# Designs tried in a protein design run: peptides against a protein of PDB entry 3VA4. Part 98

Target 1, 107 residues: chain A of PDB entry 3VA4
Amino acid sequence: EPIGQLRLFSGTHGPERDFPLYLGKNVVGRSPDCSVALPFPSISKQHAVIEISAWNKAPILQDCGSLNGTQIVKPPRVLPPGVSHRLRDQELILFADFPCQYHRLDV

## One batch from the design tools (peptide; made by RFdiffusion4, then SolubleMPNN)

Design b2_p23_7_s1 (from b2_p23_7, 14 letters changed)
Fold by OpenDDE base, seed 5:
Formats: C-alpha cells, structure tokens, sequence
Structure b2_p23_7_s1 (fold): chain B 107 residues (1-107), chain A 23 residues (1-23)
C-alpha cells in the first residue's frame, strides 16, 4: 500500500489527480514511465524524485535538473538540482508551474 | 461538514500555490 500521496491540484490541465507514493524512488516527470506522470510540456521527462526510505521518515525531494524547476511554496524556495529537501506533511510544491501537495498517509 | 472543510482547505491551498506560480 502507498505510504504517501502527491496531489496535483486542478487547473487548466484538468481535474485534481492523486498519485500514490511508495517506498523507494518515486520519479516525477513527463515520461509515462514515471511514478508520478505529469504529461505536460513544461515538465521534464525526469523532473524530480521523491524518495521514501521508511514510513516514519520524511521523504526526500530532489530536482533532477529540470528545465522549469522545482519549488517549495511556503516558505518559498527554489530547489537546486540534486539537493535534498525533506518534505513536510502537507507541503506545497511547484513542479514547473503545476501546484502539488505532498501528504503522508496514515498507514 | 468535514468534507466541506476539506474542500475549502484544498481551494485555499490551491489558490496559494497558483498565486506563487503566477509570479
């Protein structure tokens, strides 16, 4: 079962979508092979990665050298490529210009 | 209701994220 969830908020692209997150590396990107597939031109094929090492540890978000960047909303922070960011529950994330939210599931 | 509260929260969070995305 999933340990976390990444929510893509509704927008011009369509309705809200929820992506399950599992132990290990969850790749966020435009490629259909990605765990979190965001099929939008502004998203890099492999845009970012959310790595979950354990259910009781904060996931690690890393930008993978994306073209349009990965940002934390509050407080605002642009993530340099390859730099680890510990995700907080309910954290708001921008992949390019797409607003998302990480949620830790009660497993 | 709880469902209504969650929806309001979602909209607020979305607005915040979109505001930042819009420069």
Amino acid sequence: as target 1 above (107 residues)
Amino acid sequence: SAAEAEERRRLELQRLAEELAAL
Scores: peptide ipSAE 0.125, ipTM 0.651, DockQ to the pose 0.033
Fold by OpenDDE base, seed 3:
Order: C-alpha cells, then sequence, then structure tokens
Structure b2_p23_7_s1 (fold): chain B 107 residues (1-107), chain A 23 residues (1-23)
C-alpha cells in the first residue's frame, strides 16, 4: 500500500502523472526500472531517491549525483549529492526542470 | 466531485506557478 505520492505536474511532456511511494527506497530516474520513472533525457538514469522509513516519519530525499540536479522550490535549495533532505507534505521539488510535488497519503 | 477535483488541481498548479515565479 502506498504511503506517499509524487506528483509530476503537467507540462510539455504531457499530462500530470502520480507515482505511488512505498516503504523503503523509491528511486527517481529515467530508467524504466525506477519506482518513479521519468523517461526524459534531462533526468539521470538514477537521479534521486525518496526513502520512506515509516508512515509517520518524513521521507528523506537525496540526489544521487544527477547531471541536472535536484532542487527544493521553497525555500530554494539545491541538494548536494547524497545529502539528506526531509520532505514536508506538499513540498515542491524540481528534478532537473521537471516540477513535482510530494504528498503524504492518508493510510 | 469532478468539479471539486478540478478546482483543487487548478489551485495546486497555481501555487506551483507562484512558487516557481518567486525564484
Amino acid sequence: as target 1 above (107 residues)
Amino acid sequence: SAAEAEERRRLELQRLAEELAAL
């Protein structure tokens, strides 16, 4: 059962897509094997990871040394590779230039 | 309802746009 959700907002790539997030590591990347598969050239094959340890704990976002980076929108922050960032509910994230939003699901 | 869902989505996108514009 999904504990969270990552929403990819609509854009030039197409309509909005929602990706379920589960306990453990949810890899964000261009590779189709990723939990959050973003099949776009500017996304690294393994771009970032969202790790959820428990439903009642803030997920941890880490950039995996991506080419085009991972940023928090507000407050603005470029995430250095491997540095943990605790996600707030409704937090806006840029993977490269793709805007996404994390949402905690009620389970 | 569908209308409510659409409105929520509109507001979310608006918020996103505002946040991005603030950068």
Scores: peptide ipSAE 0.093, ipTM 0.630, DockQ to the pose 0.026
Fold by OpenDDE base, seed 4:
Structure b2_p23_7_s1 (fold): chain B 107 residues (1-107), chain A 23 residues (1-23)
Amino acid sequence: as target 1 above (107 residues)
Amino acid sequence: SAAEAEERRRLELQRLAEELAAL
């Protein structure tokens, strides 16, 4: 069962999409085999990773050296590659210019 | 309820807009 959810808000790309997040590494990227597949040219094939461990249910977000970056919206912060960011529930994230929101599921 | 879910979504989008505008 999913431990969290990543919501891609609706925009010019289309309607909102919700991606389940599971224990382990959830790769965000343009590649179709990514857990969070964002098939957009501004997204790197392997853009970022959201890692969720059993002992720490709060996800760790890391940029994977993406071309167009990963940013936390509030407070504003550009994530350098490989730097860990612990996601808070309802946190807003930009993958390139795509706004997303992390949601912790009650499981 | 559906109404509550829609209101929650509205608030989330409003928050998003405000946070993005602050960048």
Scores: peptide ipSAE 0.100, ipTM 0.627, DockQ to the pose 0.026; fails the geometry check
Fold by OpenDDE base, seed 1:
Structure b2_p23_7_s1 (fold): chain B 107 residues (1-107), chain A 23 residues (1-23)
Amino acid sequence: as target 1 above (107 residues)
Amino acid sequence: SAAEAEERRRLELQRLAEELAAL
């Protein structure tokens, strides 16, 4: 049962894709075994992690020391590696140069 | 409707583009 969703907007890479997010750690990265697999050269093998706890279900985003960074779009902010950021519903995120949006599912 | 959904998507992408341009 997914608790949230990470949407990768359409672009030069191809069409829009939606990735389910579950309780625990959801790794974002280029590696195919990542929960959110973004198979693009500018994405680090393990780029970031979205952790969702059962008690509040509010995701915590952390950059994992990625090469090209993780950024919040509004307000603009580059996430320092390992620093926790609470994701808000509909929040826009850049993994490297790939725009994504977090959506909280009502389940 | 499908048209309404597409319009919402267009607006979302437009807003995103504007936000990205302002970075």
Scores: peptide ipSAE 0.097, ipTM 0.624, DockQ to the pose 0.028

Design b2_p23_7_s2 (from b2_p23_7, 15 letters changed)
Fold by OpenDDE base, seed 2:
Structure b2_p23_7_s2 (fold): chain B 107 residues (1-107), chain A 23 residues (1-23)
Amino acid sequence: as target 1 above (107 residues)
Amino acid sequence: SEEEEEERRRKELEELARELAAL
């Protein structure tokens, strides 16, 4: 059962897409094997990871040394590789230049 | 309701646009 959701907003790539997030590591990347598969050239094969340890804990976002980075929108911040960032509900994230939003699901 | 969901989505997009414009 999904505990969270990562929304990829609509854009030049196409319509909005919602990706379920589960307990454990949810890899964001270009590889089709990723939990959050973003099949775009500017996304690294393994770009970032969202780790959820428990339903009542804030997920941890880490950039995996991506080429084009992972950024928090508010306040603006580029995440250094491997540094843990606790995601807030409704937080806006840029993977490369793709705007996304984390949403906590009620479970 | 469907309308409420659409409005929530709209507000989120507006927020995104606002935040991105501020970068």
Scores: peptide ipSAE 0.185, ipTM 0.681, DockQ to the pose 0.026
Fold by OpenDDE base, seed 1:
Structure b2_p23_7_s2 (fold): chain B 107 residues (1-107), chain A 23 residues (1-23)
Amino acid sequence: as target 1 above (107 residues)
Amino acid sequence: SEEEEEERRRKELEELARELAAL
């Protein structure tokens, strides 16, 4: 079963969507084979990665050199490409201009 | 309950909107 969840909030693109996150690398991107497939033109084919090493450790988010960036909302921070950011439960993330939220699941 | 879950999501969206507005 999934260890985490990435929620894409509802917006002009459509309703809310939830993506399960598993151990290893969960790629966020426009490509349909991404773990978190965001089929929007402002999202890079391989935009970012959420890496989960263990159920009891915070996932690591890295931007993959995306065109429109990856940002933490609170406190505001633009993630430089390849720089690790440990995700906190309920953390709000912007992939380009798409607001998302990470949620740790009980495992 | 379903109502409580909807309320939680509403509050999350309100928080998101507030934080985004501050950028």
Scores: peptide ipSAE 0.194, ipTM 0.689, DockQ to the pose 0.027
Fold by OpenDDE base, seed 5:
Structure b2_p23_7_s2 (fold): chain B 107 residues (1-107), chain A 23 residues (1-23)
Amino acid sequence: as target 1 above (107 residues)
Amino acid sequence: SEEEEEERRRKELEELARELAAL
């Protein structure tokens, strides 16, 4: 059922966590209402959004005006708020200082 | 296999470490 996955790597916060991503908007944030809930102080309540329009299209990542930002690791890029970034498979992302990885699932 | 999954996870972590260290 999920179209993709966002992996939160292990760290000081605890073990690795995998979040399923679905068609539509997957909100990343500290709020428990978020599809990808990251309950950490440095994460904004609504930090970013990963929008998936179709299984055969690259998801769009946008920062939602977060306090501590959203960054692509390779090549390094800080995402300005509201600017669309097409996610590549296996792309590494920093939400604040939390490293994550997106990958597409076979559907 | 489980071994292949562990290897993939290890490589991903190594890649992450390299990229983060380069920033």
Scores: peptide ipSAE 0.194, ipTM 0.686, DockQ to the pose 0.027
Fold by OpenDDE base, seed 3:
Structure b2_p23_7_s2 (fold): chain B 107 residues (1-107), chain A 23 residues (1-23)
Amino acid sequence: as target 1 above (107 residues)
Amino acid sequence: SEEEEEERRRKELEELARELAAL
């Protein structure tokens, strides 16, 4: 059962997509094997990771040394590779230029 | 309800647009 969700907002690429997030490491990337597979050329094969250690703890987001970066929208911040960022519920994230939103699920 | 979810999504998109414009 998923304990979180990553939403990819609709855009020129197509409609909105929701990706379930589970305990452990959820890899975000262009590779189809990623938990959050974003099949776009500007996304790195392994772009970032969202690690969830427990349902009652904030997930940790890390950029994996992506080419086009990972950014928090509010307040604006580019995440240095490998630096842990604790995600807040409803937090807006840019993977490259693709806007996403983290959502904590009630389970 | 679906209507409530749609309204929520609309507000989220509006928020996103505002925040992106501020970057």
Scores: peptide ipSAE 0.201, ipTM 0.696, DockQ to the pose 0.027

Design b2_p23_7_s3 (from b2_p23_7, 13 letters changed)
Fold by OpenDDE base, seed 4:
Structure b2_p23_7_s3 (fold): chain B 107 residues (1-107), chain A 23 residues (1-23)
Amino acid sequence: as target 1 above (107 residues)
Amino acid sequence: MEAEEEARRRAELEELARRLAAL
């Protein structure tokens, strides 16, 4: 069962998409085998990872050395590669220029 | 009302994200 959700907002790429997040590593990337598959040229094959532990339901986001970066919107912050960021519920994230939102599910 | 508030909130957040992406 999913522990969280990552929402990709609608845009020039198309309609809104929701991705379930599970315990363990949820890879965000252009590769189709990623848990959060964002098939866009500006997204790296393995762009970032959202890790959710059983002992801590708050996800940890890390950029994987992506070409176009990972950013937190509020407060604005570029994530250095490999640096852990604890996601807050409703937090806005930019993968490259694609706006996403994390939502914690009540499970 | 809740659906409209959610839609408004989403639009505000999307706009904020777009502004950041444009920098």
Scores: peptide ipSAE 0.146, ipTM 0.658, DockQ to the pose 0.035
Fold by OpenDDE base, seed 3:
Structure b2_p23_7_s3 (fold): chain B 107 residues (1-107), chain A 23 residues (1-23)
Amino acid sequence: as target 1 above (107 residues)
Amino acid sequence: MEAEEEARRRAELEELARRLAAL
């Protein structure tokens, strides 16, 4: 059962998409085998990872050395590669130029 | 120039945050 959700907001790329997040590593990337597959040229094949170690712990977001970066929107912060960022519920994230939102699911 | 670009970027991101939070 999913513990979290990553929402990709609607945009020029198309409608909103919701990606379930599970325990373990949820890879965000352009590769189709990613947990969060963002098939866009500006997204790296393996762009970032959202790691969920437990349902009662905040997920950890790490940029994987992506070309176009990973950013927290509020407060604004570029994530250096490999640096752990604990996601807050409703956290707004930019993968390259794609705005997303993390949401914790009630399990 | 760097400080102005940073301030602009911050404002853009804050505005984005406001818009996204309002959805």
Scores: peptide ipSAE 0.113, ipTM 0.594, DockQ to the pose 0.050
Fold by OpenDDE base, seed 5:
Parts: sequence; structure tokens; C-alpha cells
Structure b2_p23_7_s3 (fold): chain B 107 residues (1-107), chain A 23 residues (1-23)
Amino acid sequence: as target 1 above (107 residues)
Amino acid sequence: MEAEEEARRRAELEELARRLAAL
């Protein structure tokens, strides 16, 4: 069962899309084999990773040295590559210029 | 009512996210 969800908000790319997040590493990237596949040119093939170690622990987000970066919205912060950021429930994230939201699922 | 509240909250977040992404 999915432990969390990453929601890609609707935009110029199209409608909202929801991606289930599982225990372990959930790769965010342009490559179709990514757990969170964002098939957009501004997204790196392997852009970031959301690692979930347990259902009751905050996921860890890391930028993978993406070209256009990963940002936390509130408070605003550009994530340096490889630096761990613990995701809060309902946290807003920018992958490049694509707004997303993480939320925990009831598991 | 609950579904409407959820939809409203989602819309507000989406709008915020779009505005922020446009910066």
C-alpha cells in the first residue's frame, strides 16, 4: 500500500496527477521508469528522491543534482544537491517550476 | 460539505502553488 502521495498540481502541462509513494526510494524525474515520472523537459532524468523509511516517519527529500533545482515553498528554500530535507505533511515543493504537494496517507 | 471543503482547500493550494511557480 502507498504510504504517501505526491500531487502534481494542474497547470499548463495538464490536469492534476497523483503519484503514490511507497517505502524506500521514490525517484522523481523525467525518465519514465521513475516512481514519480514527470515527463517534462525542465525536469532532470533523475531529479530528486523521496525516501520513506517507515509509515510513521517523515519522508526525506533530496535533490539529485537537478538542472533546475528543487525548492521548498514555505519557508522558501532551494535544496542543495544531496542534502536531506524532512518533508512535512502538506508540504509544497517545486521541482523546477512544477508545483507539487506531499501528503501522508492513512496506512 | 466535506467534499466541498476539500475541493476548496485544494483549489486554494493549487492557486498558491501556481503563483509561486510563476516567480
Scores: peptide ipSAE 0.150, ipTM 0.654, DockQ to the pose 0.031
Fold by OpenDDE base, seed 1:
Structure b2_p23_7_s3 (fold): chain B 107 residues (1-107), chain A 23 residues (1-23)
Amino acid sequence: as target 1 above (107 residues)
Amino acid sequence: MEAEEEARRRAELEELARRLAAL
């Protein structure tokens, strides 16, 4: 059962897409085997990870040393590689130049 | 109304994200 959702907003790449987030590590990247597969050239094969623990449903986002970075929109912040960021519900994230939003599911 | 509000909020967020990415 998904604990959260990552929404990729619509853009030049196409329509909006929703990715379920599960307990454990949810890898964001260009590789097709990623939990959140973003098949775009500016996304690193292993771009970031969203980790959700059983005891803390608030996800931890980490950039994995991506080429084009991971950023939080409000307040604006570039995430240094490997530094943990606790995601808030409705958090807006940039993976490279792709706007996404985290949504906490009520489970 | 709800769908229009959602679309507006999404557009605002997307624009904010685009501006951030351009910096």
Scores: peptide ipSAE 0.148, ipTM 0.665, DockQ to the pose 0.037

Design b2_p23_7_s4 (from b2_p23_7, 15 letters changed)
Fold by OpenDDE base, seed 1:
Structure b2_p23_7_s4 (fold): chain B 107 residues (1-107), chain A 23 residues (1-23)
Amino acid sequence: as target 1 above (107 residues)
Amino acid sequence: DEEERRRRERERLEELARELAAL
């Protein structure tokens, strides 16, 4: 059962998409085997990871040394590779130039 | 109050849109 969600907002790439997030590591990347598969050239094959250790704990976002980076929108912050960032509910994230939003599911 | 709920939701979405537009 998913305990979180990553929403990719609509854009030039197409319509909005929602990706379920589960306990453990949810890899964000261009590779089709990623939990959050973003098949776009500006996304690294393994771009970032959202790790959820428990349903009642904030997820940890890490950039995996992506080419075009991972950023928090508000307040603006570029995430250094491998540095843990605790995700807040409703937080806006840029993977490369793709705007996404993390949402904690009330399960 | 349903109208108040709808108002709050609209305001939230408008704020999100503003944040995205600022990218």
Scores: peptide ipSAE 0.160, ipTM 0.649, DockQ to the pose 0.023
Fold by OpenDDE base, seed 2:
Structure b2_p23_7_s4 (fold): chain B 107 residues (1-107), chain A 23 residues (1-23)
Amino acid sequence: as target 1 above (107 residues)
Amino acid sequence: DEEERRRRERERLEELARELAAL
């Protein structure tokens, strides 16, 4: 069962998409084999990772040395590569310039 | 009920827009 969800908001790329997040590492990237596949040129093949160690713990987001970065929207902050960021429920994230939102699922 | 749901969704999107505009 998914433990969380990453929502990609609608935009010029197309409609909104929801990606389930599971225990372990959920890779965000342009590669089609990523858990969160964002097939856009500005997204790195392996852009970031959302790691969920337990259902009752906040996920850890890390940028993987992406070209166009990973940012927290509020407060605005660029995540340095490899630095762990604890995701808050409903947190808004930019992968490159693509706005997303993390949502914890009730399990 | 459905109208309230739609209103809440709109407010959420407006908040997102404001936060994105502040970047």
Scores: peptide ipSAE 0.178, ipTM 0.681, DockQ to the pose 0.026
Fold by OpenDDE base, seed 5:
Structure b2_p23_7_s4 (fold): chain B 107 residues (1-107), chain A 23 residues (1-23)
Amino acid sequence: as target 1 above (107 residues)
Amino acid sequence: DEEERRRRERERLEELARELAAL
């Protein structure tokens, strides 16, 4: 029962991918055991985390000290490691140079 | 300088936002 979804937009890496997000910590990273596994060299093994504490609350995004960073697209902001950012529905995110979008599921 | 670099990065991100919104 996913609470949200992270969409990786299509690009030179390949087609669009949709990743379900669940209650708790959803790790974004290159490691295959990540909830959002992005198998790209520019992504850190554990790059960022999207934490969902409740179905009726916006997720919290934190960069985990990634090499190539995590950025909010609009308004533009580079996320310092470990600093909480509350995700808005439809928010656009860059993990390194990979554009993604968070959206809440109707559950 | 660093300020100009940050400005350019912001502009690139804003451009990306516009591109993504058009998808």
Scores: peptide ipSAE 0.154, ipTM 0.647, DockQ to the pose 0.052
Fold by OpenDDE base, seed 3:
Structure b2_p23_7_s4 (fold): chain B 107 residues (1-107), chain A 23 residues (1-23)
Amino acid sequence: as target 1 above (107 residues)
Amino acid sequence: DEEERRRRERERLEELARELAAL
């Protein structure tokens, strides 16, 4: 059972896609074996990680030293590599130039 | 329910657009 969801908004790449997030580390990246596989050239093979320690705790997002960066949309903030950011429900995130949204699921 | 789903999606996209425009 997923604890969260990462939504990739629709765009030039195609329709919206929803990725389930589970307890533990959910890697975001271009590699097909990533939990959140974003098969786009501007996404690093291992771009970022969303770590969920418990259903009742906010996930932690970290950039993994990606080429094109990870940023929070509001308030705007580029995440330095390896620095923990606590995700809020409905938080908007840019992986490179791909807008996504984290959503907490009611489990 | 489908109408509500579509409404929510539009609202999310509009919010995204506003926030991206403010960067």
Scores: peptide ipSAE 0.219, ipTM 0.708, DockQ to the pose 0.026

Design b2_p23_8_s1 (from b2_p23_8, 17 letters changed)
Fold by OpenDDE base, seed 4:
Structure b2_p23_8_s1 (fold): chain B 107 residues (1-107), chain A 23 residues (1-23)
Amino acid sequence: as target 1 above (107 residues)
Amino acid sequence: MEEKEKKLKELEEEAKKELEKLA
């Protein structure tokens, strides 16, 4: 059962897409085997990770040393590789130039 | 499910407005 959702907003790439987030590591990347597969050239094969633990259902986002970076929109912040960022509900994230939003699901 | 989808759409619209401010 998903604990959260990551929404990729619609854009030039196409329509919006929703990705379920589960306990453990949810890898964001261009590789098709990623939990959050963003098949776009500007996304690294393994771009970032959203980890959700059983003890703390608030996701922790870490950039994995991506080429084009991971950014928090408000307040603006570029995430250094490997530095943990606690995601807030409705947090807006840029993976490279792709805007996404995290949504906590009520479970 | 229907109510959840509606709320998500509303959040998306608000988010898009926020993103526009950054452009």
Scores: peptide ipSAE 0.193, ipTM 0.741, DockQ to the pose 0.025
Fold by OpenDDE base, seed 3:
Order: structure tokens, then C-alpha cells, then sequence
Structure b2_p23_8_s1 (fold): chain B 107 residues (1-107), chain A 23 residues (1-23)
């Protein structure tokens, strides 16, 4: 079962969606084969990656050189491409202009 | 299960409030 969850909040695009996150690399992107598939034109084919190395370690988020960027909401911070960011539980993330939230699952 | 969903929805509402403050 999944170790984490990424929730895409509801918006003009439609209702909220939850994506399970597993050990290894969870790619966020517009491509349909991404672990977190966000089929929106402002999202890059391979936009970012959330890597989970172990259940007891914070996931690492990296922007993959996306066109419209990846940003942490609080405190506000645009992530430079390829720079590792350790995700905190309940972290709010913007992929382009799409607000998401990471949730650590208790398994 | 259902209780977890309730908590998750509450977190979502709180998050939305935080997002509104950014605009």
C-alpha cells in the first residue's frame, strides 16, 4: 500500500484528486504514465519528482526543469531545478498554478 | 476510514484558507 498521498485540490479543472505515493520515484507531470498524472497544458510532461527512499524518511521533492515551476506555499519558495526539498507532512505545493498537498500516511 | 476522510477534508479546508491569503 502507499506510503504517502498527494492531493490535488478542487478548482476550475474539476474536483479534488488523490494520488498514492510509493517507495521510489513518483513522477509528477502531464504525461499519462506519470505516477501523478496532471493532464493540464501548464504542467510539463515530466514536471517534478517526489522520491521516497524509506517509510521513515521525509520524501524529497525536485523540480525537473519545468516550464512553469514548482513552489512551496508556506513559506513561499520557488524551487530551483534539481534542488532537493524535504517535504513536511501537510506540505502545500504549487505545480505551476495547481495547488496540491502532501500527506504522510500512517501505515 | 471514514474518520480519516473527515480529517482530510478538514485539512483541505484549512489549506484552501491559507492559499486564499496568498492572492
Amino acid sequence: as target 1 above (107 residues)
Amino acid sequence: MEEKEKKLKELEEEAKKELEKLA
Scores: peptide ipSAE 0.197, ipTM 0.737, DockQ to the pose 0.025
Fold by OpenDDE base, seed 2:
Structure b2_p23_8_s1 (fold): chain B 107 residues (1-107), chain A 23 residues (1-23)
Amino acid sequence: as target 1 above (107 residues)
Amino acid sequence: MEEKEKKLKELEEEAKKELEKLA
């Protein structure tokens, strides 16, 4: 069962999409094999990873050396590649220029 | 389930407002 959710907000690309997040590594990327598949050219094949080690722990977000970066919205910050960032519930994230939001699900 | 969806929508609306402020 999903422990978290990553929501891609609606935009020029289309309607919003919700991606379930599970224990372990949830890869964000353009490749269709990614848990969070964002099929957009500005997204790297393997752009970032959201790792959830336990249901009661905040997920860890890491950029995987993406071309166009991964950013936290508040406060604005570009995540250095490979550096762990603890996601807060309702965290707003930019993968390249695609706005997303992490949400913790009740489990 | 409807309640959960409502909560998520509210969160989204709030998020969009925050994003708008950054523009």
Scores: peptide ipSAE 0.198, ipTM 0.744, DockQ to the pose 0.024
Fold by OpenDDE base, seed 1:
Structure b2_p23_8_s1 (fold): chain B 107 residues (1-107), chain A 23 residues (1-23)
Amino acid sequence: as target 1 above (107 residues)
Amino acid sequence: MEEKEKKLKELEEEAKKELEKLA
């Protein structure tokens, strides 16, 4: 079963979508092969990665050198490519201009 | 499950407010 969840908030693109996150690398990107597939032009084919090493450890988010960037909302912070950011439960993330929220599932 | 869903919705609303501040 999934260890985490990434929620894409509803917006002009459409309704809310929830993506399950599992142990290992969960790639976020426009490519349909991505674990978190965001089929939008402003999203890079392989935009970012959320890596979960264990159920009881915070996931690590890294931007993969995306064109339009990855940033944490509060406090605001643009993630430099390849730099690890430990996700907090309920963390708000912008992939390009798409607002998402990470949620740790109770497993 | 119902309570969890409600909580998540509330968090989403708060999140939207934070995003509104940023915009």
Scores: peptide ipSAE 0.199, ipTM 0.741, DockQ to the pose 0.025

Design b2_p23_8_s2 (from b2_p23_8, 12 letters changed)
Fold by OpenDDE base, seed 5:
Structure b2_p23_8_s2 (fold): chain B 107 residues (1-107), chain A 23 residues (1-23)
Amino acid sequence: as target 1 above (107 residues)
Amino acid sequence: SMEEQARLQAIEEEAARELAALA
């Protein structure tokens, strides 16, 4: 069962979508084989990764050298490639210009 | 930049409104 969830908010691209997150590496990208597949031109094939090492530890978000970047919304911050960011519950993230939200599931 | 911060704030506010509507 999933340990977390990544929500893609609705927008001009279409309706809201929820992606389950599991233990290990959850790759965010345009490639269809990504755990979080975002099939949009502005998303890199392998854009970012959310790594969950344990159910009781904060996930780690890293940008994978994406073309259009990964940003934290509050406080505003552009993530340099390969730099680890610990995700807080309900944290808002931008992959390129697509707003998403991380949610920790109670398992 | 301050311009980017303003844009991100607007996105946050929009996201918050969407979340409120879904609750």
Scores: peptide ipSAE 0.066, ipTM 0.630, DockQ to the pose 0.041
Fold by OpenDDE base, seed 3:
Structure b2_p23_8_s2 (fold): chain B 107 residues (1-107), chain A 23 residues (1-23)
Amino acid sequence: as target 1 above (107 residues)
Amino acid sequence: SMEEQARLQAIEEEAARELAALA
């Protein structure tokens, strides 16, 4: 059972895609073995990580030293590599230039 | 929806501008 969801909004890359997020580390990256596999050149192989410790705790997002960065949309913020950011429900995130949204699921 | 996409895109674009101004 997924604890959360990361939605990749539709764009030039194609239609919207939803990725389930589970307890533990959910790696976001270009590598196909990532929990959130974003097979796009501008995404680093290991771009970022969303760590969920419990269903009732805010996930922690960290950039993994990606080339094109990880940014919070509102309020705008560039995430320094390795710095923890607590995700709020419905938070909008840019991995490189790909807009995504975190959603907490009711489990 | 189209409306949602437009709204989110606008937010993204605004955020991008703000981020560009910061760095």
Scores: peptide ipSAE 0.113, ipTM 0.655, DockQ to the pose 0.032
Fold by OpenDDE base, seed 1:
Structure b2_p23_8_s2 (fold): chain B 107 residues (1-107), chain A 23 residues (1-23)
Amino acid sequence: as target 1 above (107 residues)
Amino acid sequence: SMEEQARLQAIEEEAARELAALA
């Protein structure tokens, strides 16, 4: 079962979408085979990865060298490629300019 | 909602300003 959720907020691109996050690597990208598929031109094919371990259910977010970047909103921070960022519940993330929110599920 | 979008926009704009100032 999913351990977390990544919510893509509604916008000019369309309605809100929720993506389940599982143990292991959850790839965020434009490629349709990504766990979190964001089919938008400003998203890299392999944009970022959210990794969740069995021992630490708090996800680790890493940018994969994306063109338009991965950013934490508060406090504002651009994530350098390959640098681990532990996500907090309800944390707001920008993949390129698409606002998302991580939500930890009670499991 | 429009209110939610306005809130998100404000957050994004604030973030952009702060990031621009640091760069």
Scores: peptide ipSAE 0.116, ipTM 0.655, DockQ to the pose 0.033
Fold by OpenDDE base, seed 4:
Structure b2_p23_8_s2 (fold): chain B 107 residues (1-107), chain A 23 residues (1-23)
Amino acid sequence: as target 1 above (107 residues)
Amino acid sequence: SMEEQARLQAIEEEAARELAALA
């Protein structure tokens, strides 16, 4: 059922965690009702959104005006709020200072 | 900044090593 996966790498927060991504809007944030719930103070309640459409399997990432930002690791880029970024498979992302990786699932 | 870019590159390289270790 999941179309993709967002992996949170291990760190001071604890072990690695994998979050399934589905069609529609997958909200990344500190709020517990987020699809990708990152319960850390440096993460905004609604930090970013990963939107996946049935006709376009490549997710669109947008920062939602977060306090500590959303960044693409390679090449390094800070995402301006509300600007769409098309995610590539295996792309590395920083939500605040938390490194994550997007993985497209074969479905 | 250039310093931030360097930090991000280091994170990318570390992540790549971690992924390679799992393969």
Scores: peptide ipSAE 0.064, ipTM 0.620, DockQ to the pose 0.038

